# Designs tried in a protein design run: peptides against a protein of PDB entry 3B8E. Part 168

Target 1, 230 residues: chain A of PDB entry 3B8E
Amino acid sequence: PFLIFIIANIPLPLGTVTILCIDLGTDMVPAISLAYEQAESDIMKRQPRNPKTDKLVNEQLISMAYGQIGMIQALGGFFTYFVILAENGFLPIHLLGLRVNWDDRWINDVEDSYGQQWTYEQRKIVEFTCHTPFFVTIVVVQWADLVICKTRRNSVFQQGMKNKILIFGLFEETALAAFLSYCPGMGVALRMYPLKPTWWFCAFPYSLLIFVYDEVRKLIIRRRPGGWVE

## One batch from the design tools (peptide; made by RFdiffusion4, then SolubleMPNN)

Design b1_p24_2_s4 (from b1_p24_2, 19 letters changed)
Fold by OpenDDE base, seed 1:
Structure b1_p24_2_s4 (fold): chain B 230 residues (1-230), chain A 24 residues (1-24)
Amino acid sequence: as target 1 above (230 residues)
Amino acid sequence: KEELEKLLELFKKLLEETLKLVES
């Protein structure tokens, strides 16, 4: 998220404090839960031909998998961010390069995509309105991501919800998201304004799409052994 | 990497469709 913010020079999608809450609060239990997931026999249990080199290859594959989870979470958050800003009159193309004017407190006539002028205060309200849904979207996407990443070959329906630690982690991060979203004072302390319950569902179409995509990918892998699709 | 690229493409398509809905 932060890299895209810098490169695209868009309004801040997620505050620094909320990023810290993700890193230190939301991601901890899920990350631990993944360490206790059952090793997929095809990836984790095959005997290495060369213990030194094959161990490194496996570590790289694991690292890539975890890196992809974080990227998918960011994509989900950005989706929600762009939807909220679009609903408020700021189309994605218009947001490119807008940050400098957006953050300038002395510019009170920043125009949206429809010619409406926005004061600094109004812009900051919209910005902070994005922080909570972005965070919540990450949590909602994590539900799918964590389940999908249990295995690269087996269907989620075949693997099931066997890891109790994972299930606990999902509830914990959801409870944290609810607390940060609705506890009084979070708007001032964390710049996270409360959101309508409907925004919890904003990431669902995205999560479903990724879920279907992953199931199709896994189906292809099962039908064509050795034809690894990454 | 290929999977990530496909994911990005899907994300872009979904975003485009969402924007069309917002504009309607």
Scores: peptide ipSAE 0.000, ipTM 0.237, DockQ to the pose 0.050; fails the geometry check
Fold by OpenDDE base, seed 5:
Structure b1_p24_2_s4 (fold): chain B 230 residues (1-230), chain A 24 residues (1-24)
Amino acid sequence: as target 1 above (230 residues)
Amino acid sequence: KEELEKLLELFKKLLEETLKLVES
């Protein structure tokens, strides 16, 4: 998010505090849950042909898979961000290079894509209105990510939702998202303004995309053992 | 339904703008 913010010079899509809440709040319990997840039987029962090389390859492939999921997650967040800004009159193309004027508190006549002028305060309200949906999008996408990360080869339908800690993690991050989204004062304290409930559903296509992506990936791995997609 | 239609319209606009950006 920050790289795109800097490169595109767009308004800040996600605050540092929100990122901290994601990393330390929403990801902690799920990460612990994954650590306690039962070892994938198909991976752990396989004797490596070469313990040194096979381990390194597996670690790299897993890292790449997580990187891809993280990319889809970021895309989901940015999609939500751009939709909200577009709904408020700022089309994506108009946001490019707008940051300099957007963040200048002395400029009170920044025009949107339709010629409407926005004061600094109005712009910041819109910016902070994007923070909560971005965060919620991340959480909703994380639901799919956490579910699919239980196994690297087996389908979610095969492994099932047996880890009670993971289930607890899903509820915890959802509760945190709801708290940050709807608790009074979060707009002032965390720059996260209340979210329309409909925005929770905006991320669902991306969650589904991640789920489908991972199921297809796992299917390919099962059909082509030793492939580069592992 | 109306909100969904608005969202779909926004999505279409976003896709169009994205395509313009990619083509530039």
Scores: peptide ipSAE 0.000, ipTM 0.281, DockQ to the pose 0.103
Fold by OpenDDE base, seed 4:
Structure b1_p24_2_s4 (fold): chain B 230 residues (1-230), chain A 24 residues (1-24)
Amino acid sequence: as target 1 above (230 residues)
Amino acid sequence: KEELEKLLELFKKLLEETLKLVES
């Protein structure tokens, strides 16, 4: 998110403090939960045919899959960001290169895509209105990520959700998101303004996309064992 | 339902804008 902010020179979609909340609050517990996840039955039964090459290939494929999922997560957050800004009159094309003027407190006549002028204060309200939904979108997308990551080959339907620690991690992550979204003072402290409940659903298409992506990936692996997608 | 329709409309607009950006 921060890299895209720099490259595209758009208004900041996610604050640094919010990123820290993701790293410390949403990634740590899920990572622990995955460490305690029971090995998939096929992983336990299949000895590597070639331990050296198969381990390296498997690590590369896992890294690639996680990288792709991470990209989908980021896209989900940015989608929510662009939806909110578009709803407030700033179309995505207009946001490109706007950061310099957006962040300048002395410019109080920044125009939106429809010619409406925005004061610095008004712009910051809209910016901070984006922070919470962006964060929540990442959390909701991470639900799907965490659920799919427990399996390598089998579908989620075959493996089931047996890890209580994973479920707890999902709950903790959701509770943190709710706390940051609705607790009084978070707008001042974390630049995260209260979120309308409807915005929680904005991430659902991306969660579904991750599920579909992973199920298709796993289906390919099952049909073509030893393929480059494994 | 109305909010969902509005969201879908915004999604379509964003998709169109994204396509324009890709074509540019």
Scores: peptide ipSAE 0.000, ipTM 0.241, DockQ to the pose 0.107
Fold by OpenDDE base, seed 3:
Structure b1_p24_2_s4 (fold): chain B 230 residues (1-230), chain A 24 residues (1-24)
Amino acid sequence: as target 1 above (230 residues)
Amino acid sequence: KEELEKLLELFKKLLEETLKLVES
């Protein structure tokens, strides 16, 4: 999210504190769960014929899978961001390159897509209104990962410890999302304004997208056992 | 319910636009 903010020069879609919450709260636990899964899998699997190459290939496959899921999550967050800004009069095309004027506190007449002028304070309120829904969208999309793991019958039995850690991580991130979204004072302290409960549902289509993506991936793996898509 | 319906409509529109961009 922060990289796209820099590259596209759009208003900041996700605050630094929220990014830290994702990195520490939502990404760390899955990463730990993978480390434990690999250790458990290595115990169960026959010695790799070439430990160095087989480990490297497996790490690349895991990294690619998580990278793909992460991209889908980011797309979901950005979708929510663009919806909120569009509802406030800023169309996606108009946001491109707007950051310089958006972040300038001395410019109080930034026009939206409809010619309405926005003060710096008004713009920042809209920006901060996007931060919480973006984070919540990522959390709701992460729920799809739980469903994916649950539907993998053979992997659920083999990944007992990993699944427990993953489930714990999902509860933690959900609790954090609820805390940041509804605790009084978070708007001032963390620049995360309260979220209407209806916005939680905005992420559900992306959760479904991840589910469909994983089912397609599983289908490809089933048709081509030992493929690089694993 | 009305807000959710509006949100879903916006979602559909954005998905359609995204699909058009991918197809272009």
Scores: peptide ipSAE 0.000, ipTM 0.256, DockQ to the pose 0.124

Design b1_p24_3_s1 (from b1_p24_3, 21 letters changed)
Fold by OpenDDE base, seed 5:
Structure b1_p24_3_s1 (fold): chain B 230 residues (1-230), chain A 24 residues (1-24)
Amino acid sequence: as target 1 above (230 residues)
Amino acid sequence: IEELLELLKKELEEFKELLKELLK
């Protein structure tokens, strides 16, 4: 997210507070849930044919899979960001290079794509209005991520949702997202303005995409054991 | 990276100031 922010010089899509909430509030319980998750019986009980090479390959493949999921999460967040800004009059093309003028408190006549002028206060409200939906988008996409991370080879349909810690993590993330989105004073205290309920659903296509992607990946692994996708 | 660090520092300082105002 920050790389695109710097390269494109767009208004800040994700604030420091939202990042902290993701790292400390959202990712902690999932990480614990994965650590306590019972080893998938097929992967952990299978003696590595070569302990050194097979471990390295597995670590690289896990890293690549998480990297790809992280990219899809970022794309989902940016999609939500661009839609919100477009609804407020700022088309994606107009946002390119706008950051310098956007962040200047002395410029109160920044024009949107339709020629409407925005004060510093108005455009900062719009920017902060993007932070909460971006965060919520990440949380909703993380639902799929947590569910798919439960298994490396087996389908979610085969293993089911038996991990109580994982379920607790999903509820904790959702509760945190709801608290930050709707609790009075969060806009002032954390620069997270209230979210329209419709924005919770904007992330669902990306959550589904991650789920389908991982199920297809796992299906390929099951059909081609020892392949490059493993 | 330096620009990002400066931005993060600025946001952190603004957040600290906001917290100080809320605690007063």
Scores: peptide ipSAE 0.021, ipTM 0.328, DockQ to the pose 0.021
Fold by OpenDDE base, seed 2:
Structure b1_p24_3_s1 (fold): chain B 230 residues (1-230), chain A 24 residues (1-24)
Amino acid sequence: as target 1 above (230 residues)
Amino acid sequence: IEELLELLKKELEEFKELLKELLK
């Protein structure tokens, strides 16, 4: 998020403290839950042909998977951010380079894409209104990602939801998201204004798309073992 | 990177100020 913020010079989509809450708070329990997950039966049954090379390949695959998941989560958050700003009159193209004027307290006449002028206070309210939905979107996408990450090759439907720790992690993330979104004072402390219930559902189509995409990917891998899709 | 560090510093200082206000 910060890299895109700097490169595109857009208004800040997610506060630093909120990012820390994601990295340290929401991701930790799910990561632990995945560590306790039963290794995919096919991975455990395959004797390491070469323990040195196969370990390196597995570590690289885990690192790539983690990086890809993080990018997908960020894309989901940014999608929600751009939707909210567009609904408030700021089209994505108009946001490019707007940061300097957006963050300037002395400029109270920043125009949106429709010529409406926004005061500094109004702009900051809109910005902080984006923080909570961005965070919630990441959490909702994480639900799908965690379910997907259970298996590399097998369908989630085949392995099932047997990991109670993962289920607990999903509930914990949801509870944390609800707490940060609706607890009094979080708007001031974390710049997370209260979230309308409708925004929880904004991420669901994206989560579903990721889920379907990964199931299709896994299906292709199962049908064509050793393909470039691995 | 320097701009990022300055931004992070600014955000941290603002957060510290907010925390001080909340703890009063």
Scores: peptide ipSAE 0.025, ipTM 0.344, DockQ to the pose 0.021
Fold by OpenDDE base, seed 4:
Structure b1_p24_3_s1 (fold): chain B 230 residues (1-230), chain A 24 residues (1-24)
Amino acid sequence: as target 1 above (230 residues)
Amino acid sequence: IEELLELLKKELEEFKELLKELLK
């Protein structure tokens, strides 16, 4: 998110404090939960055919899969960001290069895509209105990520939801997202303005995309054992 | 929002099609 903010010179999609809440709050408990996940039955039963090459390939594939999931998460967040700004009159194309004028407190006549002028205060309200949905989108997408990461080869439907720590992590990050979104004073303290409940659903297509991606990946691994996807 | 949702739906459908092709 921050890299795209710099490269595209768009208004800040996600606040620094919100990023810290993701790193410390929403990622920590889930990461711990994954460490305590019961090993998939096939992982424990499958002896490495070549311990040196299979470990390296597996680490690379896991890293690639996590990288791809992370990119989907970022895309989901940015989608929500662009949707909210578009609803407020700022089309995605108009946001390119707008940061300089957007962040200038002395410019009170920044025009949107429809010629409406926005004061600095109005722009900051819209910006901070984007922070919460972006964060919530990441959390909702992380639900899918956490659920799929517990299995390497088996479908989520085969492994089931047996890890109580994982389930706790999902509730914890959701509760944190709800707290940050709806607790009074969060707009001032964290620059996270209250979120309309409808925006929670904006991330669901991306969560579904991650699930489909992972299930397809696992299906390919199952059908082509020893393929490049393993 | 409707245009963006339509775009997202289109991308999702394209992705689903790509996945179907990879599974064949």
Scores: peptide ipSAE 0.000, ipTM 0.215, DockQ to the pose 0.044; fails the geometry check
Fold by OpenDDE base, seed 1:
Structure b1_p24_3_s1 (fold): chain B 230 residues (1-230), chain A 24 residues (1-24)
Amino acid sequence: as target 1 above (230 residues)
Amino acid sequence: IEELLELLKKELEEFKELLKELLK
């Protein structure tokens, strides 16, 4: 997200505080929950043919899969960001290169895509209004991520949601997201303004995409054992 | 559930439009 912000010179979609909330708040408990997930029998019972090379290959494959999921998460966040800004009159194309003027407090007549002038304060409110739903989007996408990370080969429908710690992690991150989104004073304290409940649904297509992606991946693994997708 | 599906459909349509705009 931050790389796109720098390259495209768009208004900041995800603030530093929001990033910290993701890294420290939403990722920690889920990561712990995954550590307590019971190992899939197919993963742990396979003796590596070569402990050094097979471990490295598996780590690379896992890293690639998580990298892809991370990209989908970022896309989900940016989608939500662009939707919100578009609803406020800033179309995606108009945002390109706008950052310099957007962040200048002395420019109070920045025009949106429809010719409406925006003061610095108004622009910052809209920007900070984007931070919260970006965060929430990541949380909602992480629901799918956590669920799919539970199993490597088995479908979620086969494995089920048996891990109570995972369920707790999902609850905790959701509760944190709700707290940060709706608690009074978060706009001032964390630059996270309240979001409309409808913004929670902006992430759902991406959560579904991750879910479908993983189910398809697992299906391929089941049908083609020993493939590169494993 | 129907309302949720309608919302999802709306979001997907918005996504499609945003993609079109990004590709211009």
Scores: peptide ipSAE 0.000, ipTM 0.210, DockQ to the pose 0.102

Design b1_p24_3_s2 (from b1_p24_3, 21 letters changed)
Fold by OpenDDE base, seed 2:
Structure b1_p24_3_s2 (fold): chain B 230 residues (1-230), chain A 24 residues (1-24)
Amino acid sequence: as target 1 above (230 residues)
Amino acid sequence: ITELLEKLLKLLKEFFEELLEKLK
């Protein structure tokens, strides 16, 4: 999120403190839960492979757990960010390069995509309105991503939800998201304004899409082992 | 632990805010 903020010069989609809460607070328990995840049944049944190839598989799993999940989560968050700003009159294309004027407190006539002028205070309210939904979207997407990442090749339906630590992590993340979203003072402390309940569902279509996509991907991998889709 | 975490978060916040200001 921060890199995109710098490169695209868009308004800040997520506060720095909120990013830290994600990295240190929400991602920690799920990451630990993945370490205790039961090995994929097909991996455990395989005879000891060449140590070099087994390391590659483990590195790929680690890369997926720490790298790919974060990227998918960020995409979900940005989707919600762009939806909120679009609903407030700022289309995604219009946001490109707008940061300089957006963050300038002396400019009180920044125009949206429809010619409406926004004061600095109004812009900051909209910006901070994005922070909480962005965070919540990451949590909701993480539900799907964590479930997806339980297995590399097997379906979630085949592997099951046996990891109690993962389940606990999902509830902990949800509780944290609720706390940060609705606890008094979080708007001032973390620049996370209260979240309307409807925004919890904004990520659901995206979560469903990635879930379906990954299940289809895994199905293809099972049918065509060693393909480029792996 | 909570106090330590709060202090760490505060320091990190200040660091990133300063970084953001420098990038403006």
Scores: peptide ipSAE 0.000, ipTM 0.222, DockQ to the pose 0.022
Fold by OpenDDE base, seed 1:
Structure b1_p24_3_s2 (fold): chain B 230 residues (1-230), chain A 24 residues (1-24)
Amino acid sequence: as target 1 above (230 residues)
Amino acid sequence: ITELLEKLLKLLKEFFEELLEKLK
């Protein structure tokens, strides 16, 4: 998220505190849960034929999984970010390069895509309004991603939800997301304004799309081992 | 589970319809 903020010069979608809450709060238990699930499904069931090469392959597989999850989370968060800003009159194209004027407290006439002028205070309210939904979107996407990443080749429907640690992790991250979103004072302390319950659904189409895509991918891998999709 | 899914899909549809109306 921060890299796109720098490259595209868009208003900041996630504050530093929000990033810290993700990295230190929500991601730890899911990451541990994923590590255990991967060990049970893909890693531990294969006796290492060659301990050196198989460890390297496993590390690469884990690294790729975490990298993919992070990218998917970022995409989901940015989707929600763009939806919220578009709802407030800022179309995605208009956001490109807007950061300089957006962050300038002396400019109180920044125009949206429809010619409405926004004060600095109004812009910051909208910016901070994006932080909580972005965070919640990451959590919602993590539900799908963690379930998807449970197996590399098998369908979720075939393996089921056997990992108790994963289930606990999903519950914990959801509880934390709810706490940060609705606890009084979080808007002042964390710059996370209360989220309308409807915004929890913003990530669902994206999560569903990823779920379908991954199931199709896994189906192709099962039918054509070593194909271009693997 | 089916009823819950249907309710969820309905809420999702309503949310996006409202969003689309606001964007018009």
Scores: peptide ipSAE 0.013, ipTM 0.382, DockQ to the pose 0.048
Fold by OpenDDE base, seed 4:
Structure b1_p24_3_s2 (fold): chain B 230 residues (1-230), chain A 24 residues (1-24)
Amino acid sequence: as target 1 above (230 residues)
Amino acid sequence: ITELLEKLLKLLKEFFEELLEKLK
């Protein structure tokens, strides 16, 4: 998110404090939960065919898969960001290069895509209105990520939801998201303004995309054992 | 679970329809 903010010169989609909340709050407990995940039955039973090469290939493929999931998460966040700004009169194309004027407190007549002028205060309200939904989008997408990461080869439907720590992690990150979204004073303290409950659903297509991606990947692995996707 | 999924999909559809209407 921050890289796109710099490269595209768009208004800040996600605040620094919110990023810290992701790194320390929403990622830590889930990461711990994954460390305690019960080994998948096929991982335990399958001996590496080539111990020297299969481990390296597998690590690369896992890294690639996590990288792809991370990109989908980022896209989900940006989608939510652009939707909110579009609803407030700022089309995505208009946001390109707008950061300089957007962040200038002395410019109080920044025009939206429809010619409406926005004061600095109004712009900051809209910006901070984007922070919370962006964060929530990441959390909702992380639900899918956490659920799929418990398995390497088996479908989520085969492995089930047996890890209590993982389930706890899902509730913890959701509770944190709810707290940051609805607790009074968060707009001032964290630059996260209250979120309409409907915006929780904005990320669901991306969560579904992650699920579909992973299930297809795993299906390919199961059908083509020893293939390049494994 | 299937019923819950169907309800969720319905809510999502309604949400996106509303969103599309606001974007027009």
Scores: peptide ipSAE 0.015, ipTM 0.398, DockQ to the pose 0.055
Fold by OpenDDE base, seed 3:
Structure b1_p24_3_s2 (fold): chain B 230 residues (1-230), chain A 24 residues (1-24)
Amino acid sequence: as target 1 above (230 residues)
Amino acid sequence: ITELLEKLLKLLKEFFEELLEKLK
């Protein structure tokens, strides 16, 4: 999200503090929980192969999988961002290169796509209105990510939800998202304005997409053992 | 937005159902 902000010179879609909340608040506990996950049933039945070659292949595949999931998360967040800005009069094409004028405190007549002038304060309200939905979108997509990371080959339905720490992590990140979204003063302290409850559902299609994508991937792995998809 | 999401969900569901059928 922050990289796209810099590259495209668009208004900041996700605040620095919010990014820190994701990295330190929502990702740490779930990541630790994966270390305590029960070994996958099919892994324990395999003889170890060449540790040097197999490690490299596995690291590349894991990196690619996380990269793909991260891209889907970012797309979900940006979708929400562009929808909110479009509803406020800023079409996606108009946002390109707008950052310089958007962040200038002395420019109080930035025009939207319809010729309406926006003060600096008004622009910042709209920007901060995007931060919370973006964050919530990431959290909802992370639900699917955490669940699918439990196994490499087995379906979630086969492996089951046995890790209590992972379950705790899911509740923790959800509670944090709710707190940051609805607690009074978060708009001033963290630049996260309150979110309508209906916006939580905007991320569900992306979570479902990740979940189904991974289940299909795992199904292919099970049917074609030793394939490149592993 | 709700209508768009519903359409997206429907399309995704259909896509993955077709994919699963092809993989059977």
Scores: peptide ipSAE 0.000, ipTM 0.235, DockQ to the pose 0.035; fails the geometry check

